# Peptides against a protein of PDB entry 3J47, part 148

Target 1, 121 residues: chain A of PDB entry 3J47
Amino acid sequence: IRLTNQLKSLKGLQSKLKDVVEYLDKVINKELPINHTILGKLQDVFNLLPNLGTPDDDEIDVENHDRINISNNLQKALTVKTNDELMVIYISNLVRSIIAFDDLIENKIQNKKIQEQRVKD
Target 2, 69 residues: chain B of PDB entry 3J47
Amino acid sequence: YEEKEESNLAATKSMVKIAEQYSKRIEEEKELTEEELKTRYVGRQDPKKHLSETADETLENNIVSVLTA

## One batch from the design tools (peptide; made by RFdiffusion4, then SolubleMPNN)

Design b2_p30_3_s1
Fold by OpenDDE base, seed 4:
Structure b2_p30_3_s1 (fold): chain B 121 residues (1-121), chain C 69 residues (1-69), chain A 30 residues (1-30)
Amino acid sequence: as target 1 above (121 residues)
Amino acid sequence: as target 2 above (69 residues)
Amino acid sequence: LERLIEQAKAKLEALEAAEKNAKEALELLK
């Protein structure tokens, strides 16, 4: 459920972002006027998102250095934290996968035993 | 979308605690594996199932954490 | 405007990556 909701939100955000990009392209091409309200909100979102285009803006907020890099520039400092968190998540997923695999093997063994018992009956 | 955004925000906040929770989840996974092993040897299906369920839940939480990260 | 577009592209890429990760995670849970 949570994963599905996150995916849905991400999809919604992606669609909205695509619409914004398309709108911006149209504005650049002078096809449509800039929606200042949407643009302002987008700017706010971008200000909250690390600027990809300025590798030189060292505004690596130190508090985010240990945080998982969500987006590229603030994300550089966040990248270290993100890398650590991603590593932990990766290990956790690996462990869960191993457990799931173990359970599958056990289930298979049990099923085989049940079949062998049925053949003996 | 809003509900999902809220869920993502909650997940991000949870990521701050993920390091602590991750250690606990790893332990829960180990516990499930031990119960599975015990079930394999003792034939106690219920403990094994419970361990498997706990491992799955731990995996799901880790995946959600990764996705939120 | 150019900066805004670049930021939008960056956000889109980040969102696509997150969506991909989410799909992979969901597939692992199936």
Scores: peptide ipSAE 0.501, ipTM 0.868, DockQ to the pose 0.053; fails the geometry check
Fold by OpenDDE base, seed 5:
Structure b2_p30_3_s1 (fold): chain B 121 residues (1-121), chain C 69 residues (1-69), chain A 30 residues (1-30)
Amino acid sequence: as target 1 above (121 residues)
Amino acid sequence: as target 2 above (69 residues)
Amino acid sequence: LERLIEQAKAKLEALEAAEKNAKEALELLK
């Protein structure tokens, strides 16, 4: 459920972004006037997003290297932190899986003992 | 879309807390395993079942953490 | 305008990557 909701939100954002790109292309071609309101909001969103396209911008402050994958260029530095977090999550999943298997094995052993007792009766 | 966005925001905030609580979850999983071991010795299904349920809950929480990451 | 288009493209690419990652995560849970 949660993942599905996240995917739906992402799809909605993708559609909106596509519409903006199409609008910008039409404005460049002089087919439509610039929607200043939508463009302004999009610019604000872009300003809040780490600059994806500027390779040359200065010293990404070393302090943010340990943070989670938000957006691609800042994400490269953040990718290291994201990888560490993913590793921890992976280990946790493995541990949970092992415990679940241990319980399954024990349940199976108990079921066998119950069956053996029923055969003796 | 809006409901999912709200859920994703909540999930992101929860991830920070999950990272801090990860060590605690590992300990809870160990405790569940100990209860299972005790159930093997006592021959009572109930403690073992409880351990299994706690392990499953821990696994589910890890999956949710992966989805949030 | 050119800057805005570039920004829109970068956002689109980021969103596509996020969508791909989310799909992969969903597949791993199946």
Scores: peptide ipSAE 0.455, ipTM 0.851, DockQ to the pose 0.048
Fold by OpenDDE base, seed 1:
Structure b2_p30_3_s1 (fold): chain B 121 residues (1-121), chain C 69 residues (1-69), chain A 30 residues (1-30)
Amino acid sequence: as target 1 above (121 residues)
Amino acid sequence: as target 2 above (69 residues)
Amino acid sequence: LERLIEQAKAKLEALEAAEKNAKEALELLK
């Protein structure tokens, strides 16, 4: 249920972002005036998102190494911490998969016992 | 969208606590596996089913954590 | 404006990657 809701939210965000990109392309082509309200909201979202694009500003202060998945370039320095967290999550998923597999084996064994009982009756 | 956004926000807040919860979940998963082994000997179907359900819930929580990370 | 467009594109790519990961995770749960 939670995963389905997250996927739906992500799809909604993707559609909205596509609409924004299409709008921005039309503004660049001077087909439509700049919608200041949409741009303002987008700017607010980008101000909350770390800068993705400039390779040259090496002054990424090392101090924020511990703060998770905000954006790709600041995340490059944060990527080590993010990679460690992702690795932990991956290991957890593997452990859950192993437990689920063990349960499947046990269910199969129970089903075989039920079949053997039916043959004896 | 709003209900899912609220769920995503809750998942993101939980992600800050994921590291602590992760260690606890690993221990809970081990305990459940031991209960499955015990259930195999005792023939009680109910503890085994409960273990499987808890393992599935733990897997779902890890997947949600990956998506929010 | 050009900077905003580039940021919007980068955000879109990140969202697409997250959607792909979400789909893969959902398939693992089936």
Scores: peptide ipSAE 0.481, ipTM 0.858, DockQ to the pose 0.051
Fold by OpenDDE base, seed 3:
Structure b2_p30_3_s1 (fold): chain B 121 residues (1-121), chain C 69 residues (1-69), chain A 30 residues (1-30)
Amino acid sequence: as target 1 above (121 residues)
Amino acid sequence: as target 2 above (69 residues)
Amino acid sequence: LERLIEQAKAKLEALEAAEKNAKEALELLK
């Protein structure tokens, strides 16, 4: 459910971005006037996105954005952090799996003991 | 879309907390394993069951964390 | 205008990458 919601939100953003690109193309072709309100909002969104084009952006902005998978250049530094987080999640899942197996083994042993006892009776 | 965005925002906030909770969850998992071991020796099903349940909860939380990340 | 278009393209690419990652995550959960 949660992942599906995230995917849906991302699809919505993608559609909106496509519409903006199409609008910009129409403006370039002089087919439509520039919608200043839409452009302003789009600029705001871009300013919130990590700058893909300036790798030299201050280390401080890169570190703060390192927590959110937002964009490719920042993603390089973020990728290291993301990898560490993913490793932790992987280890946690592995540990849970081990515990689940231990429980399964114990259940099987108990069932075997119960059967052996029934045969002796 | 909006409901999903709200869910994602909540998830992101939870991720920061998850790092702290992760250490605690690992400890909880260890405790459950010890209880299971004790249950094997004592033949008491209840501690073993409780350990199994806590392990399952820990697993579920990790899955949710992966989905949030 | 050209700068705005470039910004819009960069946002689109970032969103597409995020969508791909989200799909991959969904597949891992199935």
Scores: peptide ipSAE 0.441, ipTM 0.845, DockQ to the pose 0.045; fails the geometry check

Design b2_p30_3_s3
Fold by OpenDDE base, seed 5:
Structure b2_p30_3_s3 (fold): chain B 121 residues (1-121), chain C 69 residues (1-69), chain A 30 residues (1-30)
Amino acid sequence: as target 1 above (121 residues)
Amino acid sequence: as target 2 above (69 residues)
Amino acid sequence: LDSLIEQAKAKIEALEAAGKNAKEALELLK
């Protein structure tokens, strides 16, 4: 359920972004006037988004050292923290996999015992 | 779309808590493994099933954490 | 403006990749 909702949100955002790009292209080509309302909302989104697109700005503001890598360029400075979190997640997944495997082994052993009892009866 | 966005925001906020919960989840996983071992010894299926279900839930939570991270 | 659009696209693409990975992980759990 949660994953499906996240995917749906992502698809919606992608569609909206595509529409904005198409609108901007039409404005650049002087085919349509700028929709100020859409642009304002887009600007708000960009202001909330970490600056992904300026490759040259060296000043990775050191202060946000603690927040996890969602976005690749800000991600470089956040990469260390992200790596640590990813490592924890990886270990957690490994542990869960081991537990699941242990349960499978136990189930197999129980099934074998049940079959052996049925053959003796 | 809005419902999913809210869910993603909630997931991100939960990620901070996930780090703390992760240590607890590891301990819960160990406890389940011990219960499974005890179930093997007693030969009862029910405790083993419960351990398996809890392990699966723990795995699912880790995957959600990875996706949110 | 074009640069901002490209940044937004890149962010959306990253979210899409994450969503795809999540879906695959969920499918592996089934």
Scores: peptide ipSAE 0.479, ipTM 0.856, DockQ to the pose 0.051; fails the geometry check
Fold by OpenDDE base, seed 3:
Structure b2_p30_3_s3 (fold): chain B 121 residues (1-121), chain C 69 residues (1-69), chain A 30 residues (1-30)
Amino acid sequence: as target 1 above (121 residues)
Amino acid sequence: as target 2 above (69 residues)
Amino acid sequence: LDSLIEQAKAKIEALEAAGKNAKEALELLK
């Protein structure tokens, strides 16, 4: 359910972005007037997006260092933190996999013992 | 879309808590493994099953963390 | 303005990639 909702949100965003690009191309080509309402919403979205273009080295607000989900340029500064978090998640998954494997081995051994007992009876 | 976005935001907030709980989850996983080991020696199926279930829950939580990260 | 649109597009693509990876992980758990 959660993954499906995330995927749906992403698809919706992609579709909207495509529509905006198409609209901008039409405006550049003088085929359609600029929809001011759509542009205003797009500007709001852009203001919430990390500045991908000119990261002036100085505007890396230290406070944004902790937010994993930041877009590419701010992500470059956050890349180290993101890598550390990903590493922790990876290790956790490995540990869980090892435990699950141990349980499977034990179940197999038990099943073998049960079969051996049935042959003796 | 909005409902899913809200769910994603909640998941992100949960990731911060997951980082703190991660150490605890590792310990819980260790405890499950010990119970499983004890079950192998004692032949008591119930503790082993409980350990396996806790390990699975720990795995699921890690996957959710990956999906949120 | 075009640069802003491209940035928004890049963010959406990153979210899509993450969603795809998440789906694959969920399928591996089944």
Scores: peptide ipSAE 0.474, ipTM 0.852, DockQ to the pose 0.050; fails the geometry check
Fold by OpenDDE base, seed 4:
Structure b2_p30_3_s3 (fold): chain B 121 residues (1-121), chain C 69 residues (1-69), chain A 30 residues (1-30)
Amino acid sequence: as target 1 above (121 residues)
Amino acid sequence: as target 2 above (69 residues)
Amino acid sequence: LDSLIEQAKAKIEALEAAGKNAKEALELLK
């Protein structure tokens, strides 16, 4: 359910982003006026997305380096944090997979014992 | 879309908690492996099943964490 | 604005990749 909702949201965002790009292209070509409402929302999204381009704001607080993948330069630092988090998630998934595999092996061994017992009967 | 956005926001908040819980989840997984090992020796299926269920829950939580990240 | 759109696209692609990986992980658990 959660994955499906995330996928749906991602698809919606992709469609919306495509529409925005198409709209921007039309505005650049002077074919359509800028929809101020859509642009305002896009600007809000952009403002919520850390500025990729301005290197100068020094105090990228080291604490945000550890916490949350906010956008691209911050998202590089946040990509490091996200990479660390993804690595932790990967390791956790690997460990869970190993446990699940161990349980599967045990279940298979038990099933074989049950089958062998049935053949002896 | 709005429901999913709200879910993503909740997931982001949960991600911070997941980082803290990650170490605990690793320990829980180790405990499950020990219980499985004990069950292999004792022949008690019930502890092994419980360990497997806890491992599955831990996996689901990790997957949700990856999706939230 | 174009750079912003590209960043938004990159974020969406990252979410899509994560969603795909999570789906694969879920399939591995079944």
Scores: peptide ipSAE 0.510, ipTM 0.870, DockQ to the pose 0.054; fails the geometry check
Fold by OpenDDE base, seed 1:
Order: sequence, then structure tokens, then C-alpha cells
Structure b2_p30_3_s3 (fold): chain B 121 residues (1-121), chain C 69 residues (1-69), chain A 30 residues (1-30)
Amino acid sequence: as target 1 above (121 residues)
Amino acid sequence: as target 2 above (69 residues)
Amino acid sequence: LDSLIEQAKAKIEALEAAGKNAKEALELLK
């Protein structure tokens, strides 16, 4: 259920982003007026998204180590934390996969025993 | 979309907690594997099934965490 | 603004790749 919801959210975001890019291209080409309402909502989303902007040399204050999620420049310092979290998640997935394989092997062994018992009856 | 977005936000908040709970989940996974090993010897289907289900839930939660990260 | 859109696209693409991988992992568990 959660994975399906995340996938649906991702698809929705992708579609919206595509629409925004297409809209921006049309605005640049002066084909359509700027839809101020959509642009305002996008600006709000971008303002909530850390500014991915200009590589200016300003000292990324190393202190905000904890918040993994948010975008590129703050994301460079956050990238180390994000990398650590991604590694933990990767290891967790690997462990879960191993457990799932163990269960599959056990289920297969049980199924074989049931089949052998049915052949003896 | 909004319900899924709320679910993703909740999952992201849970990811910070998941980092702490990750060590605990690894230990819980080990305990489940030990119960499966014990269930192989005891021949009781129920503990093995429960361990498998818990492992699957743990895997699903990790995948959701990766997708949210 | 165009750079922000490109970054947003790159982030969405990364999320799509992760979503696909997660779906494949979930299918392997079924």
C-alpha cells in the first residue's frame, strides 16, 4: 500500500513537472501568458525546496547535519548524511531480502515434504 | 495524490526515526530468523509463517524508506 | 528558474528510478 502511494505521488509530481516545463517553454516563447496561480504555487514549492541555485562560494554552514531531505547546496553537507542514510537503507533492504530468501527456501522445503507425503498416501 | 503525499511525508519523518530503529529492526530480524530456525526443528508452521510475514513487512518498510529518502 | 526546473526534473527522475526498483523488489518478495 505505501509503495503504491509513493509511486502514485511520484507519477503525479512527474506529470506536474512536465506541465511546468512545457508551460515555462511557452512563456519563454511568449506563446502563453504566465498563469500566476500555478506559478505562485510552484514558487511556494520551490521556496520550500532549498534553493538549488548559484554555486556561489558561501560557506555552507556545516552545522545543520541532521535534515537529510532538502535540495543541492544545503544538500552537499546533507549529502554526507543522506549517503549514510542511503547506505543504512541499502543494508536494511539486503537483510530483508536475505530473510525473504530464507523464508522462500523454507516454504519450498515444506511444499516438497507435503508432496512427498501425498505420494506416500 | 494528496493522501499519498501525506503518506510520503509521514514516511520521511519516519525515516529519521527509522535510522534509530534500523539497529533495532536488524536485531528483530535476527530474532525472527532464529525463530524460523527453531520452527524448522519444532515443525510448527505458525511461528515460521509469522517470522516470514515480519521479514516481509520489514523489507517493505525499508523499500518505502528508500523511496521516501 | 530554468535551472530550478531542471533540478526538480532530476529529483523526480531519481524518485522514479527508486520507485521502479522498489516495485521490482516488492515483486520479488511475492
Scores: peptide ipSAE 0.504, ipTM 0.866, DockQ to the pose 0.051; fails the geometry check

Design b2_p30_4_s2
Fold by OpenDDE base, seed 4:
Structure b2_p30_4_s2 (fold): chain B 121 residues (1-121), chain C 69 residues (1-69), chain A 30 residues (1-30)
Amino acid sequence: as target 1 above (121 residues)
Amino acid sequence: as target 2 above (69 residues)
Amino acid sequence: KDEEILKQLELELDRLKAILDYYKALLEKK
């Protein structure tokens, strides 16, 4: 069980690294803007491996793992950060939409009051 | 490896900055809502309009941030 | 009709406030 989970995490990490490398190559080649594809793949990795961001999975393997883990931890951190940022942006857009809707309703109410006043005159 | 680490660190810093900007935009939206509440209480249209405009600006900034992210 | 519109507006304002409060809480958590 533990070894299988470690292997699964390692495979997930390997896939993520491959995706990051592919993205970096595309960015270097100016084929894609820096953020969208990395973000999408990273989101996919997190969706497939929700526990990869938990500290417990990072404990396993030694020295070469530090750089790969630093890259993966950095990529994970960037993914988490990007997800958090996207969430914040989403929520902000939602709030603004609601504010705009509230203003529209108020404007409608005011317009109705103006119409009622005009009918009374 | 070092270059990748540096790039990731830079990206992380950029994301933190975006989060801060988002927080500021949320605060601006709250101020607009308070102005609307005040406008409802005072019955003056002008503060409400200003609040609405600031909310719209906040929305636009969020959209731009999404597009830039 | 006007009273109903007013009630809808109030409901939307309350929703907006709730969303803003949620954002504040998220920002504070961070």
Scores: peptide ipSAE 0.369, ipTM 0.843, DockQ to the pose 0.016; fails the geometry check
Fold by OpenDDE base, seed 5:
Structure b2_p30_4_s2 (fold): chain B 121 residues (1-121), chain C 69 residues (1-69), chain A 30 residues (1-30)
Amino acid sequence: as target 1 above (121 residues)
Amino acid sequence: as target 2 above (69 residues)
Amino acid sequence: KDEEILKQLELELDRLKAILDYYKALLEKK
């Protein structure tokens, strides 16, 4: 379990690094605003790591002050933020689906009552 | 680098605002469900319909928020 | 059939309440 999680995290980091490189190339070429591409890449990382648990448990190992680590920490923070947003969206959609289902059930009950009344008349 | 940091800060603030709006929408959906329950006891069709419509609107807003995020 | 529909509705309402409570707890934890 721990080794598998470490391997998954490492693969995620590798993918993110590749995406960062591609983004840096696009930024150098002034083709995309810096923020949108970083956000898009963070979204891609989130799509690869949807179950990154509570954002609190990611010990941002602050110790390695290398600019690369700051970029990685920022990317991790953005990834956590994107995951939180995706979770909120997912939960909202579920809630709406449940409400719609409740309304459907109520409509069915009402329709049955109307049919029963028509049979009595 | 500084411009990127500022943009990330702005994006973070926007995300917090979206999360707050989402929380508010969830609460509105809950209130609607409670009203629907109350309407079921009163036997009035109109309040139930209104609750259903508000739930649908909340769903639509969440979908739009997902599409715009 | 009507009793089964009512039971399903109650189950869904309970699920909705649980989801809402979970969201509230998440908001309070932040």
Scores: peptide ipSAE 0.363, ipTM 0.835, DockQ to the pose 0.017; fails the geometry check
Fold by OpenDDE base, seed 3:
Structure b2_p30_4_s2 (fold): chain B 121 residues (1-121), chain C 69 residues (1-69), chain A 30 residues (1-30)
Amino acid sequence: as target 1 above (121 residues)
Amino acid sequence: as target 2 above (69 residues)
Amino acid sequence: KDEEILKQLELELDRLKAILDYYKALLEKK
């Protein structure tokens, strides 16, 4: 369910982005007048998007590295943090799986001992 | 789309909380493993079962965290 | 079959210990 919803949202965003690009290309080619309202809404979207484009190393607020999985370049730095978090989660899952497996084995050993005792009685 | 975005935002906030809880869960998992080890030596099934249950809960929480990430 | 299961368990326990030690070492480096 969550993955499907994420995929649907991403597809919707991709379609909208494509429409915007096509519109911008038509404006650049002077085929259509600049719609200021659409451009303003796009600017608002870009302002809400973490700065994709300025590689100015200094404004990548290292503190924002901790927060929002939004935009691709900040998302690269955030992807390092997310990768670290994912790695921690992965290792934790492995540890839990191993513990659960250990318990299952112990339960199996105990069940076998109980069966062996019942055969001796 | 908006409902999914809200769900993703809630999930992200939950992930931050999960990251904090993760350190605690690691400690809980260690405690469970220690209790399991102690239970193996004592030969009593009950503490081992409790350890297994807590390990399973910890695993489930990590899986949910991975699915949210 | 039981002996093989015990060997697998021992191997997994050793892996778990190695992972825990690795995490401890990472925490000490931070």
Scores: peptide ipSAE 0.367, ipTM 0.844, DockQ to the pose 0.015; fails the geometry check
Fold by OpenDDE base, seed 1:
Structure b2_p30_4_s2 (fold): chain B 121 residues (1-121), chain C 69 residues (1-69), chain A 30 residues (1-30)
Amino acid sequence: as target 1 above (121 residues)
Amino acid sequence: as target 2 above (69 residues)
Amino acid sequence: KDEEILKQLELELDRLKAILDYYKALLEKK
């Protein structure tokens, strides 16, 4: 049940990610106008995405005051926040999975011990 | 502009709350792992089960948080 | 089959521990 629910959640995430990619591709191709609400939600999602690459702190060129930089800094901050949140969610899911595995291993060890005792009796 | 700022502020507050909830869930998961370790040491099945259940609950909450994000 | 499942689970536990340690290190750096 738990693994199935995790798989379902992962599939849901994958579907959402696919929709986002399709939307981004349409925006890149100028087929659709940038929907600020979708972009904001996407930024929220990206901010939830763990920083797959920690871009090294070095290329934060802080200086470009242009509206693009504020948007990029906000997007970066939102991306960092979203990355942190996604990382937290990812780590939490991983930890839960590991705990579930530990319990499974322990249950298996217990079952094996019970079987060994039954064979000795 | 103001409505967007208010929406962003609300979203940011929600994210902070989610982060706090996540930190709490991580702590609950650690407690479960410690109980499992104790159960391995003491041979008590009940602490391990409780740890497993708490870990499962923590995982579920994380999944819900990811889905809500 | 049971031994293989146990080995896989142990490997996943080790990975989870490594990830947890990494997150702890990130939290300590902040």
Scores: peptide ipSAE 0.379, ipTM 0.837, DockQ to the pose 0.021; fails the geometry check

